Peptides against a protein of PDB entry 6NYY. Designs and how they scored, part 156

Target 1, 212 residues: chain A of PDB entry 6NYY
Amino acid sequence: KHFEQAIERVIGGLEKKTQVLQPEEKKTVAYHEAGHAVAGWYLEHADPLLKVSIIPRGKGLGYAQYLPKEQYLYTKEQLLDRMCMTLGGRVSEEIFFGRITTGAQDDLRKVTQSAYAQIVQFGMNEKVGQISFDLPRQGDMVLEKPYSEATARLIDDEVRILINDAYKRTVALLTEKKADVEKVALLLLEKEVLDKNDMVELLGPRPFAEKS
Target 2, 212 residues: chain A of PDB entry 6NYY as posed
Amino acid sequence: KHFEQAIERVIGGLEKKTQVLQPEEKKTVAYHQAGHAVAGWYLEHADPLLKVSIIPRGKGLGYAQYLPKEQYLYTKEQLLDRMCMTLGGRVSEEIFFGRITTGAQDDLRKVTQSAYAQIVQFGMNEKVGQISFDLPRQGDMVLEKPYSEATARLIDDEVRILINDAYKRTVALLTEKKADVEKVALLLLEKEVLDKNDMVELLGPRPFAEKS

## One batch from the design tools (peptide; made by RFdiffusion4, then SolubleMPNN)

Design b2_p25_6_s1 (from b2_p25_6, 13 letters changed)
Fold by OpenDDE base, seed 5:
Structure b2_p25_6_s1 (fold): chain B 212 residues (1-212), chain A 25 residues (1-25)
Amino acid sequence: as target 1 above (212 residues)
Amino acid sequence: LDRPYIELKDPEEILKLIKEVEEKY
């Protein structure tokens, strides 16, 4: 109990009891978080879900907590599943509401950063090649990119392809699991917080063995 | 459209950020 609350405080910040979301906003958050939760549940290389909440904390309107794997090396497949999980909220909103909200801005930023890192730092793209560039940090006036304008265009194109592939994969998954997303969202609206046991009761056991 | 200068942080920092984000919705 105390350890979980401490993790919640560090990750989510202080519960903003004073922010009463409008019922429609709360519904949007519930489906957004359900999208993340269900995507993470059915993606092999996603981290196991521990908790999902629609109680506003800090700057977030909801949150999902995952058990990180103790690994230092990630495969391209693992990074793709993580991208799909991160897109799960936005994709859920698209499937259920047919609209885009500002709630997914941070998710899109993170997916974009991951895609660039895979292509430019990890050498995971065959067209760009086995390259690794130190990209400028925020505030470093990197006057000159270590690659040509042609390479820059290629990188931008391949980043878009990778993100679009992750998006399409997430759409396919959450469309297949649409009923599960609905169940999770409705239960979130009722309980506001779900744990792993609630998810097991609702969806059945996660189809991937937790690597001990 | 200002190409977001994606400050490609240290791969470890990006992975950490990805993990932190997965925990903060």
Scores: peptide ipSAE 0.024, ipTM 0.390, DockQ to the pose 0.078; fails the geometry check
Fold by OpenDDE base, seed 4:
Structure b2_p25_6_s1 (fold): chain B 212 residues (1-212), chain A 25 residues (1-25)
Amino acid sequence: as target 1 above (212 residues)
Amino acid sequence: LDRPYIELKDPEEILKLIKEVEEKY
């Protein structure tokens, strides 16, 4: 309980009990968070879902909380599934509403950053090669890029390909599981907060064994 | 203009590119 609350504060911030969403906004958030939850449920290398909420917290209108794996090393497959999970909210909005909201912008930024990190920092792309460069932090003065302009273009192209692959994978998954996304969204609109047990009751057991 | 370093692409630009690719295929 105390540890979960601490993680909730880190991920979502303090509950803004005073922020009342309009019904249409609340609906959008429910389907957005349902997209994250369902993507995380059916992706093998995603972190186990702990909680999904449409109660506004901090700057977020909702959140899906996952049990962080105590791992410092990630495979390419693990990072891809995490990208897909992160895209789940945006993809759900597209499938159900045919529109993108500002709520997905931070998720897209995270996906973009992850893609660049995989290619530039982790050397996970064969075309770019086994190069590793530190990405500049906000406020760092970058004097010179450590690679050629041709390499920069190649990186940009491979980042686009990687994000597109993650996006297509997420679209395929959530289209297949569209009914499950809707079930989760509708239950979120009713309960506002779901836990792992609610998801098991609604969708059945997660098809992947949780590593203890 | 030569980028002094790798710049993170605008998520909106990436989405436009994804849509363009999806429409072509």
Scores: peptide ipSAE 0.007, ipTM 0.420, DockQ to the pose 0.020
Fold by OpenDDE base, seed 1:
Structure b2_p25_6_s1 (fold): chain B 212 residues (1-212), chain A 25 residues (1-25)
Amino acid sequence: as target 1 above (212 residues)
Amino acid sequence: LDRPYIELKDPEEILKLIKEVEEKY
């Protein structure tokens, strides 16, 4: 309990019990978080789901909490699955409501940052090549980009392609698992908080062996 | 869900975020 609450505070911030969501907003949050949860459930390289909540906390209206793996090295496949999981909320909103909310803005930012890092820092893009540029730290003066404007445009294009590929992958997954997303969303609306056991009861065991 | 409602046109908002990342990095 105390440890879980501490982790919840670190990830979600303090519960703002004072944020009363309108029923439609709460519904949107439930489907958004269900999208993250289900994407994470069915993506091999996603971190295991610990908890999903639609109780507003800090700056978030809901959250999905995962057990981070103690890993320092990520493969391209792992990063892609993480991008897909991050897009899961937005994609769920699109599938169920035909609209996209700002709730996904931070997710899109995270995905964009990840994609950029993969291409510019990790050299994971075949077209851009095995490049690694030091990205300026937060607060460093915008140093001249160590690459040409043509390379910058290429990077931007490849970042967009990578994000779009992750998006399409997520759409395919959550469309296939649409019924599961709805089950999770409906149960969230009822319980407000789900744990791993609730997910197992609802969806069955996660199809990937948890590396002990 | 962290911030108030903006209708995101996916490509344009992605592009905007890319630009923001490029400006930051």
Scores: peptide ipSAE 0.016, ipTM 0.515, DockQ to the pose 0.062; fails the geometry check
Fold by OpenDDE base, seed 3:
Structure b2_p25_6_s1 (fold): chain B 212 residues (1-212), chain A 25 residues (1-25)
Amino acid sequence: as target 1 above (212 residues)
Amino acid sequence: LDRPYIELKDPEEILKLIKEVEEKY
Protein backbone atom coordinates (compact mmCIF):
# COMPACT_ATOMS: atom_id res chain seq x y z
CA LYS B 1 0.00 0.00 0.00
CA HIS B 2 2.57 2.66 1.01
CA PHE B 3 4.93 1.71 -1.82
CA GLU B 4 2.15 1.91 -4.44
CA GLN B 5 1.11 5.34 -3.19
CA ALA B 6 4.70 6.55 -3.42
CA ILE B 7 4.94 5.32 -7.04
CA GLU B 8 1.62 7.03 -7.83
CA ARG B 9 2.90 10.35 -6.52
CA VAL B 10 6.09 10.12 -8.55
CA ILE B 11 4.39 9.10 -11.80
CA GLY B 12 0.96 10.77 -11.63
CA GLY B 13 1.81 13.87 -9.65
CA LEU B 14 -0.33 15.35 -6.90
CA GLU B 15 -4.06 14.76 -7.07
CA LYS B 16 -5.72 18.01 -8.12
CA LYS B 17 -8.65 17.70 -5.72
CA THR B 18 -9.40 21.34 -6.59
CA GLN B 19 -10.42 20.57 -10.17
CA VAL B 20 -14.17 19.99 -9.97
CA LEU B 21 -15.41 18.27 -13.10
CA GLN B 22 -18.99 18.78 -14.16
CA PRO B 23 -21.08 15.60 -13.80
CA GLU B 24 -21.22 15.12 -17.59
CA GLU B 25 -17.45 15.58 -17.92
CA LYS B 26 -16.85 13.11 -15.08
CA LYS B 27 -19.14 10.63 -16.85
CA THR B 28 -17.17 11.07 -20.11
CA VAL B 29 -13.88 10.48 -18.26
CA ALA B 30 -15.28 7.36 -16.55
CA TYR B 31 -16.33 5.78 -19.86
CA HIS B 32 -13.05 6.84 -21.51
CA GLU B 33 -10.95 5.21 -18.76
CA ALA B 34 -13.24 2.16 -18.72
CA GLY B 35 -12.54 1.77 -22.46
CA HIS B 36 -8.78 1.67 -21.83
CA ALA B 37 -9.16 -0.68 -18.86
CA VAL B 38 -11.41 -3.19 -20.66
CA ALA B 39 -9.34 -3.13 -23.86
CA GLY B 40 -6.19 -3.79 -21.82
CA TRP B 41 -7.95 -6.59 -19.91
CA TYR B 42 -8.95 -8.56 -23.03
CA LEU B 43 -5.87 -7.92 -25.22
CA GLU B 44 -3.24 -10.62 -24.78
CA HIS B 45 -0.20 -8.42 -25.33
CA ALA B 46 -1.41 -5.42 -23.31
CA ASP B 47 0.41 -4.71 -20.07
CA PRO B 48 -1.49 -5.81 -16.93
CA LEU B 49 -3.70 -3.09 -15.45
CA LEU B 50 -2.78 -2.11 -11.89
CA LYS B 51 -5.09 0.85 -11.32
CA VAL B 52 -7.61 3.06 -13.11
CA SER B 53 -8.70 6.44 -11.75
CA ILE B 54 -10.98 9.34 -12.67
CA ILE B 55 -9.41 11.62 -10.06
CA PRO B 56 -7.66 14.45 -11.93
CA ARG B 57 -3.85 14.47 -11.65
CA GLY B 58 -1.54 17.01 -13.25
CA LYS B 59 -2.93 17.71 -16.75
CA GLY B 60 -4.96 14.49 -16.89
CA LEU B 61 -8.60 14.12 -15.85
CA GLY B 62 -8.11 10.38 -15.40
CA TYR B 63 -5.37 7.78 -15.73
CA ALA B 64 -4.61 4.10 -16.05
CA GLN B 65 -1.54 2.52 -14.46
CA TYR B 66 0.00 -0.60 -15.91
CA LEU B 67 2.71 -2.97 -14.77
CA PRO B 68 5.21 -2.77 -17.61
CA LYS B 69 6.83 -6.03 -18.60
CA GLU B 70 10.61 -5.99 -18.71
CA GLN B 71 10.63 -6.44 -22.48
CA TYR B 72 13.08 -4.89 -24.94
CA LEU B 73 11.85 -6.57 -28.14
CA TYR B 74 8.29 -6.15 -29.41
CA THR B 75 6.48 -8.01 -32.18
CA LYS B 76 4.08 -6.41 -34.64
CA GLU B 77 1.21 -8.19 -32.85
CA GLN B 78 2.28 -6.80 -29.47
CA LEU B 79 2.48 -3.26 -30.87
CA LEU B 80 -0.99 -3.65 -32.43
CA ASP B 81 -2.54 -4.67 -29.09
CA ARG B 82 -0.88 -1.67 -27.44
CA MET B 83 -2.33 0.59 -30.15
CA CYS B 84 -5.78 -0.92 -29.54
CA MET B 85 -5.49 -0.36 -25.77
CA THR B 86 -4.48 3.26 -26.43
CA LEU B 87 -7.53 3.72 -28.70
CA GLY B 88 -9.86 2.18 -26.08
CA GLY B 89 -10.84 5.52 -24.55
CA ARG B 90 -11.82 7.15 -27.86
CA VAL B 91 -13.68 4.05 -29.02
CA SER B 92 -15.62 3.89 -25.74
CA GLU B 93 -16.68 7.54 -26.18
CA GLU B 94 -17.86 6.76 -29.72
CA ILE B 95 -19.82 3.65 -28.65
CA PHE B 96 -21.56 5.28 -25.67
CA PHE B 97 -21.86 8.97 -26.67
CA GLY B 98 -21.50 9.05 -30.47
CA ARG B 99 -18.97 11.89 -30.12
CA ILE B 100 -15.22 12.41 -29.88
CA THR B 101 -13.76 14.72 -27.24
CA THR B 102 -10.42 16.51 -27.01
CA GLY B 103 -9.34 13.94 -24.38
CA ALA B 104 -8.56 11.44 -27.14
CA GLN B 105 -6.08 13.77 -28.90
CA ASP B 106 -3.06 12.58 -26.91
CA ASP B 107 -4.06 8.95 -27.49
CA LEU B 108 -4.26 9.57 -31.26
CA ARG B 109 -0.85 11.22 -31.17
CA LYS B 110 0.66 8.19 -29.40
CA VAL B 111 -0.99 5.78 -31.84
CA THR B 112 0.19 7.83 -34.83
CA GLN B 113 3.76 7.89 -33.51
CA SER B 114 3.70 4.13 -32.95
CA ALA B 115 2.33 3.52 -36.47
CA TYR B 116 5.03 5.64 -38.14
CA ALA B 117 7.74 3.94 -36.08
CA GLN B 118 6.51 0.47 -37.08
CA ILE B 119 6.56 1.35 -40.79
CA VAL B 120 9.65 3.56 -41.18
CA GLN B 121 11.91 2.51 -38.29
CA PHE B 122 11.09 -1.14 -37.63
CA GLY B 123 10.41 -2.22 -41.24
CA MET B 124 7.14 -3.95 -40.25
CA ASN B 125 5.21 -3.13 -43.47
CA GLU B 126 5.42 -5.34 -46.57
CA LYS B 127 4.55 -2.57 -49.09
CA VAL B 128 7.09 -0.08 -47.77
CA GLY B 129 9.62 -2.87 -47.23
CA GLN B 130 12.31 -3.69 -44.70
CA ILE B 131 13.49 -0.12 -44.20
CA SER B 132 14.80 1.76 -41.18
CA PHE B 133 14.95 5.53 -41.49
CA ASP B 134 15.87 7.98 -38.81
CA LEU B 135 12.82 10.13 -38.34
CA PRO B 136 13.61 13.84 -38.03
CA ARG B 137 13.97 14.82 -34.40
CA GLN B 138 12.39 18.00 -33.13
CA GLY B 139 14.73 20.84 -34.14
CA ASP B 140 16.70 18.94 -36.76
CA MET B 141 16.76 20.85 -40.01
CA VAL B 142 14.34 19.08 -42.30
CA LEU B 143 17.14 17.45 -44.21
CA GLU B 144 16.05 15.88 -47.46
CA LYS B 145 13.97 12.83 -46.67
CA PRO B 146 16.05 9.73 -47.36
CA TYR B 147 13.17 8.51 -49.59
CA SER B 148 11.25 9.76 -52.63
CA GLU B 149 7.96 11.68 -52.53
CA ALA B 150 6.27 8.54 -53.86
CA THR B 151 7.63 6.59 -50.87
CA ALA B 152 6.47 9.39 -48.53
CA ARG B 153 2.91 9.08 -49.90
CA LEU B 154 3.06 5.30 -49.54
CA ILE B 155 4.21 5.62 -45.91
CA ASP B 156 1.37 8.05 -45.13
CA ASP B 157 -1.18 5.70 -46.70
CA GLU B 158 0.14 2.64 -44.86
CA VAL B 159 0.17 4.54 -41.53
CA ARG B 160 -3.52 5.40 -42.04
CA ILE B 161 -4.29 1.77 -42.89
CA LEU B 162 -2.52 0.53 -39.74
CA ILE B 163 -4.30 3.05 -37.48
CA ASN B 164 -7.67 2.24 -39.08
CA ASP B 165 -7.05 -1.49 -38.58
CA ALA B 166 -6.23 -0.91 -34.90
CA TYR B 167 -9.33 1.28 -34.57
CA LYS B 168 -11.61 -1.35 -36.16
CA ARG B 169 -10.13 -4.07 -33.94
CA THR B 170 -10.79 -1.91 -30.86
CA VAL B 171 -14.37 -1.15 -32.00
CA ALA B 172 -15.04 -4.86 -32.46
CA LEU B 173 -13.59 -5.73 -29.03
CA LEU B 174 -15.34 -3.01 -27.03
CA THR B 175 -18.64 -3.59 -28.86
CA GLU B 176 -18.45 -7.26 -27.83
CA LYS B 177 -17.48 -6.21 -24.29
CA LYS B 178 -19.89 -3.22 -24.12
CA ALA B 179 -21.55 -4.48 -20.93
CA ASP B 180 -18.14 -4.82 -19.26
CA VAL B 181 -17.21 -1.24 -20.23
CA GLU B 182 -20.50 -0.08 -18.67
CA LYS B 183 -19.82 -2.01 -15.43
CA VAL B 184 -16.34 -0.52 -15.09
CA ALA B 185 -17.55 3.01 -15.91
CA LEU B 186 -20.39 2.86 -13.37
CA LEU B 187 -18.10 1.54 -10.64
CA LEU B 188 -15.55 4.27 -11.46
CA LEU B 189 -18.27 6.88 -10.99
CA GLU B 190 -18.98 5.37 -7.56
CA LYS B 191 -15.45 4.63 -6.26
CA GLU B 192 -13.36 7.01 -8.47
CA VAL B 193 -10.46 4.51 -8.25
CA LEU B 194 -10.36 0.83 -9.18
CA ASP B 195 -7.56 -1.67 -8.69
CA LYS B 196 -6.85 -5.08 -10.22
CA ASN B 197 -9.02 -6.81 -7.59
CA ASP B 198 -12.02 -4.63 -8.46
CA MET B 199 -11.51 -5.58 -12.13
CA VAL B 200 -11.37 -9.29 -11.25
CA GLU B 201 -14.57 -8.96 -9.25
CA LEU B 202 -16.34 -7.20 -12.15
CA LEU B 203 -14.97 -9.07 -15.17
CA GLY B 204 -13.50 -12.27 -13.75
CA PRO B 205 -9.83 -13.23 -13.91
CA ARG B 206 -7.89 -11.78 -16.82
CA PRO B 207 -7.98 -14.45 -19.56
CA PHE B 208 -4.19 -14.33 -20.02
CA ALA B 209 -1.54 -15.69 -17.70
CA GLU B 210 0.38 -12.86 -16.11
CA LYS B 211 4.04 -13.54 -16.73
CA SER B 212 5.50 -13.04 -13.27
CA LEU A 1 0.58 18.70 -47.01
CA ASP A 2 1.35 19.86 -43.48
CA ARG A 3 2.43 16.63 -41.92
CA PRO A 4 1.67 17.19 -38.30
CA TYR A 5 5.08 17.52 -36.73
CA ILE A 6 5.19 14.05 -35.26
CA GLU A 7 8.10 14.22 -32.88
CA LEU A 8 9.10 10.68 -33.56
CA LYS A 9 10.96 9.65 -30.48
CA ASP A 10 13.62 7.00 -30.84
CA PRO A 11 12.38 3.40 -30.61
CA GLU A 12 13.27 3.29 -26.91
CA GLU A 13 11.38 6.50 -26.23
CA ILE A 14 8.35 5.19 -28.14
CA LEU A 15 8.41 1.97 -26.14
CA LYS A 16 8.79 3.99 -22.95
CA LEU A 17 5.84 6.18 -23.95
CA ILE A 18 3.72 3.08 -24.55
CA LYS A 19 4.63 1.78 -21.07
CA GLU A 20 4.10 5.07 -19.26
CA VAL A 21 1.08 5.80 -17.14
CA GLU A 22 -1.62 6.94 -19.51
CA GLU A 23 -2.89 10.31 -18.41
CA LYS A 24 -6.27 10.94 -19.94
CA TYR A 25 -7.73 14.32 -20.82
Scores: peptide ipSAE 0.029, ipTM 0.386, DockQ to the pose 0.073; fails the geometry check

Design b2_p25_6_s3 (from b2_p25_6, 16 letters changed)
Fold by OpenDDE base, seed 2:
Structure b2_p25_6_s3 (fold): chain B 212 residues (1-212), chain A 25 residues (1-25)
Amino acid sequence: as target 1 above (212 residues)
Amino acid sequence: LDRPFIELLDDEEILKKIEEVKKKL
């Protein structure tokens, strides 16, 4: 309990128990977080879900907490599934509401950063090639890009393709699992917080063995 | 600061893809 709360504080900030969401906003958050949760549940290389919450914390209106694997090396497949999991909230909103909200901004940022890292740091894109450049840190004026404007355009295009592919994959998954997303969202609206056991009860055991 | 502007699929294109996926199911 205390350790989980400490981790939750580090990840999500302090619980804003005083932040009352409008019912429609709370519904949006529930489906958003359900999208993350269900995507993570049915993606082989996603981290196992520990907790999902629609209780506002810090700047977040909800969160899904996963058990990170103690790994330093990631495959392209792992990174893709992580991207899909991160897109799960946005995709859920699209599936259920046919609209996008600002709630996915941080998710899109993370996905964008991951896509760029895959292409320009990890050399995971065939068209761009086996290149590795340090991504500019937030706030560092990179005076000169270590690559041409043609390469920059190629990178931007391939990043877009990668994100769109991850998005399509997530759309396919959450459309297939639409009923599960709804079940999770409805249960979130009732309980506000779900753990792994709630998810197992609701969806059955995660179809992928937890790599211990 | 050329922030890479990744234009994601617009809402209509997304909805079309959702519908296409739904039809295949």
Scores: peptide ipSAE 0.008, ipTM 0.360, DockQ to the pose 0.020
Fold by OpenDDE base, seed 4:
Structure b2_p25_6_s3 (fold): chain B 212 residues (1-212), chain A 25 residues (1-25)
Amino acid sequence: as target 1 above (212 residues)
Amino acid sequence: LDRPFIELLDDEEILKKIEEVKKKL
C-alpha cells in the first residue's frame, strides 16, 4: 500500500480531486485507459498491468500503471509491444468513437521517441544500418546532424514505417478484443479504478506467464 | 489521457484502416 502509493505519486502525481470531468469526457478517458489496459493484457512482451484509473492525477486524466520489469536491455519485439501498448488508448478512441483526442499526445510522443531511438540509437533497422547517434533532448539545439540529409530522410521514412506497423498491430488487436475493451471501460466508469484482479475477473488470466 | 482538456479530432483515414482490418478478421 504505502509503496504503491509512492510509485503512483512519482508516476501519476497527486490525485486532482478538484478536476470534475464531464460525463462524456469521463467516458472518453475510460475507453482510452481500457485500450491501454487490454493492449497490455494481450501483448506478450508488455509489462504486467498493476492498476488502471480514470481519476485525474497530475497532468493526466487517467492512467494505466504497469509493473516495471527490472530490465535494462530490450529486444526489438519487446519495444514493438511496448509501442502497441502505448498506442492502445488512441486506437480505442478511434474504434469506439470514430475520432481522436488530444489526450493521446504524450503517448504519440513516447512512441515517436521510441521509434527514433530504435533506429538511430540501437541500430535496430537494417536499411539504416548499425548506427548509434545521441538524440537531442527536448530543448537542445541540434547544431549538426552526424549523418547526411539522405540518411536523415531514410531515418524519417523508417520511423514512420515502424510507427505505422505498431499502429496497425494495435488496431488489429483491439478490434479483435473490442468486447474486452468495452467491458473494461464500462467497469472503469463504475469503479473508477481497476487492479489486476478486476482484469482477471473480466478477461480471465493473462495469456502470458508473468515473469517474476 | 495526458492533458486536462480534450479536443476531439476526426480521422477518416484511421477509420478506413479500422474497417479494412475488421473485414480481414
Scores: peptide ipSAE 0.016, ipTM 0.378, DockQ to the pose 0.064
Fold by OpenDDE base, seed 1:
Structure b2_p25_6_s3 (fold): chain B 212 residues (1-212), chain A 25 residues (1-25)
Amino acid sequence: as target 1 above (212 residues)
Amino acid sequence: LDRPFIELLDDEEILKKIEEVKKKL
């Protein structure tokens, strides 16, 4: 309990008690976080959900916390499910509100970075091929790309395809689980914080065996 | 004004923060 709270403070930052969300903003956050939580629950290769919160902390308005695996090697399937989980918030907002907020910008950045890494670092795209190029760090001189502008355009196109595929997968999943997303969102609005046990009570046991 | 973002914490970022805390403890 105390250790978990300490980790939460370190990870999520201090609760900004001064950020009073408007009721509509709080509702948006609840459905956004419910989207992440439900996507993570029903995606096989997503990390197990530990906690979901709509209490503003640090820079976040809400968060879903997962148990990180000490895993150095990721499969394409694992990375896809992680992308879908990351898109879960945005997709939930679209399903329930028919609009997308700026709140998902960081999620889109993460998804975009993951997609580029898969294609240009990990060689996971068949059209681009087994290439590995170190993405320039922020502040590194954009060295001449070791590939043609045609290849650069191909990479950009394949990144968009990968993101769109993850998006469609997430839309399909959260549409199927729409009632579950709503249940989680409503319970978040009531409790502000849900743990794994709350999720089990609400949704039933996670359909995937927890890899111990 | 740091616009509040809805953050899904990246596992790698979480691990890095945990390691940083462990080094301080």
Scores: peptide ipSAE 0.045, ipTM 0.423, DockQ to the pose 0.497
Fold by OpenDDE base, seed 3:
Structure b2_p25_6_s3 (fold): chain B 212 residues (1-212), chain A 25 residues (1-25)
Amino acid sequence: as target 1 above (212 residues)
Amino acid sequence: LDRPFIELLDDEEILKKIEEVKKKL
């Protein structure tokens, strides 16, 4: 308990108890975070959920905290499941509200960065080929792209395909698990914070063995 | 350098996919 609270303070920052969400905003956040939590629960290669919260922290209106695996090498399948988990909030909002909010902007950015890295750094796309180049850092002079404009267009197309595939996979999963997303969202609105035990009580045990 | 911006599926395509999945359940 005390150790978990200390980790939460370090990772989540200071609770902005002063940020009062409107009831409709709080509802949107609850379903958004429930989408992340449920996607992570039912994706094999997602990190185990530790906590989900709709209490605003730092710049976020809510968060899901996971136990990262001590892993240095990622497979394409693992990266896809991480993308799906990251899209879970946005997809939940679509399933329940049929509208886009600004809440998913950071998630979409992370997914875009991951997809781009898979194709241009890790060589994980067969059409682009086994290429690897450093992504330009913010502030680096635009060095000439080590590839043609035709290759640039191909990269952009394959990145879009990868993200849309992850999105469709997440839509399928969370539509199948819609009742579970609802249960988590409603309990979040009541308790504001859920842990792994709350998730087990709501959804049953996670269907994947925790790799110790 | 502009961060890569990738357009996702539009809302109509997303909603169609949701409905297709619902019909299979």
Scores: peptide ipSAE 0.009, ipTM 0.354, DockQ to the pose 0.020

Design b2_p25_6_s4 (from b2_p25_6, 11 letters changed)
Fold by OpenDDE base, seed 2:
Structure b2_p25_6_s4 (fold): chain B 212 residues (1-212), chain A 25 residues (1-25)
Amino acid sequence: as target 1 above (212 residues)
Amino acid sequence: LKEPFIELLDDEEILKLRKEVEEKY
């Protein structure tokens, strides 16, 4: 309990009990978080889900908490599945509501940051090449990019492609698992917080062995 | 089943996010 609360505080901030979501907003959040949860559940390289919540916290209206592996090296496949998991909320909203909300903006930012990092830091894109540029650190005056404007355009294009590929993958997954997303969302609306055990009861055991 | 309208991040959003990444990192 105390440890979970501490992690929740670090990740989500303080519980904002004062933010009463309207029922439709709460529904949107539930499906959004269910999208994250289900995507993470059925993606092999996604981190195991620990908790999903639709209780508003300092930075968000809901969250899905995962147990990150103590991993220093990530494969392209792992990063893709993480991107898909991060897109799960937006994709769920699209599937169920046919609309995109501002709630996914932070997820899009994270996905975009990951895509840029993959392309410009990790050299994971064949068109851009095996390059690694230090992204300017926060507060560093980025005077000059270490690459041409043509390369910058190529990077932007390849970032878009990568994000779109992740999006399509997530759409395919959550469309296949639409009933599971619905189940999770409905249970979230009832319980507001789900743990791994709730997910196992609802969806069955995660199809991927947790590499202990 | 309406094909999910994948709203592609528009160029402006990508550029904005790029700037944010560039400012952040």
Scores: peptide ipSAE 0.021, ipTM 0.348, DockQ to the pose 0.036; fails the geometry check
Fold by OpenDDE base, seed 3:
Structure b2_p25_6_s4 (fold): chain B 212 residues (1-212), chain A 25 residues (1-25)
Amino acid sequence: as target 1 above (212 residues)
Amino acid sequence: LKEPFIELLDDEEILKLRKEVEEKY
């Protein structure tokens, strides 16, 4: 309890109770955050969920908080599961509402950035090969790409393939766990905030041993 | 419309938070 409250104050800033969401908007946020939470719960390499909230804060309409494992190195499999967790909100909206909202735009940006980093910084793609290039920072003059136009096209194609793979994996997972996403969303609409214990009560223990 | 966000704390921020909680409580 005390630790969770301290994390909430440091990360979330002041609760902006000033944005009154319409009931349908609040429902969309609940299912979006439930998608993130459930994806993170059932993905082996996802970070453990600490808290999920649909109370609007300065940065968003809702949020999920995770406790990352103390690691400086990530495998391709770990990065894929993180991409799937990030796509969980959008995929939940698609499954339940058949529409995508603007709330998933930042998630798509994060997934796109991760996919490019895996291919061009970490050399994790067999077709592109063992390459490591600095991604242009936002606002840096597009320095001549250190690779050919043909390589640029290949990178763009492999990024799309990786994102589509993560998306399909997330769709498969959240379709299988559709009832669990709904349970979490409905409980969020009631309580507005859920912790790890609420998730254990609702879904059972996380199927992966948390490294202490 | 403020977008929902996932906040992933990095290891350094988690260690700082743990230390602050241990010192306070």
Scores: peptide ipSAE 0.060, ipTM 0.408, DockQ to the pose 0.364; fails the geometry check
Fold by OpenDDE base, seed 5:
Structure b2_p25_6_s4 (fold): chain B 212 residues (1-212), chain A 25 residues (1-25)
Amino acid sequence: as target 1 above (212 residues)
Amino acid sequence: LKEPFIELLDDEEILKLRKEVEEKY
């Protein structure tokens, strides 16, 4: 309760009253956010949805807010489901509009960063092997990569494979749940903000027990 | 309590979305 109110205050303080979305922009955002929300709803290892909004706040046109699981260790399966949830917006736009917008650029960056981290930091790829390298932070001198050019190419190839696998999984899920994505998008266009209770009323209870 | 993860569409993405919508119409 207190933490949700603090986030609402931080997010509410960022409400730019001046950004009027055009009806077609608002529709795109609604289907994008519905894609994130529905992917997160039907992926076992995704974080529980708290709130989804198409009200522009700060630099964002819309947002989905999730409750992070209280865990320090992530499995490969958990990281995959998180990647799929992050791809949900772009995949929804592809399914409903047959186009890719620039609105998913930050999502693609996050997915790319996660894929690289899984392969080169967590050693989760069998072809690359059990390696762990620190990824250069923005502003750190690009220290010489501690691996060969052949290994660099292998890493790049395996990153693309992992992202494509997550994308295909998300396409399969949101195609199966296409009617649910549309229900959420239409309700977002009406109410502008949905919470967990609205999602339960619309889709039924989340099929996965919230691990406390 | 872990801070909620918020997926935000950036302002630069808004301007690009507007251009894409304007080019379609």
Scores: peptide ipSAE 0.032, ipTM 0.590, DockQ to the pose 0.035
Fold by OpenDDE base, seed 1:
Structure b2_p25_6_s4 (fold): chain B 212 residues (1-212), chain A 25 residues (1-25)
Amino acid sequence: as target 1 above (212 residues)
Amino acid sequence: LKEPFIELLDDEEILKLRKEVEEKY
């Protein structure tokens, strides 16, 4: 409770009440956030949804907030579900509007970063193998990659495969749950903010037992 | 004008928020 309130205050302090969204933009945001929320709801290894909002805050037009598990180790399955959840907004926009907006740029960046980390840092790709290379930090001189151009191409290819697999998984899920995405989006347009209880009321209990 | 984007608060962002809260209190 206190932690959630503190986060909400930190997030709330970032309310740019000055961003007036057009109705169509607000609709896009609602379906985007509904995509994230529903993907997170039905993915076993996704973090529990705390809040979803279409009130513009800081640089965002909306957000889904999750409670991260206190874990330092992630499985490949967990990382995949997180990627799918992150893609949920973009996939929702595609399903409902047949278009992709610039709003998903950060989601794509996060997914791309996660995919590279899985392959290059965590050794989670069978073709690339059990390798671990430090990814250049922003601002570090691009030191010579410790691997050949052929390996670099292989990494890039496997990253694309992983992202595409996550995308397809998300498309399948949100297509199956299309009615739920719409319900969440419509309720967001009415309430602007939903919590976990609103989601339970709307969708039923999350199908995965929350590990206490 | 930075193009408006839709944010997903991930673990890193939550950790940043936690740190900011801890620094203020």
Scores: peptide ipSAE 0.050, ipTM 0.447, DockQ to the pose 0.475

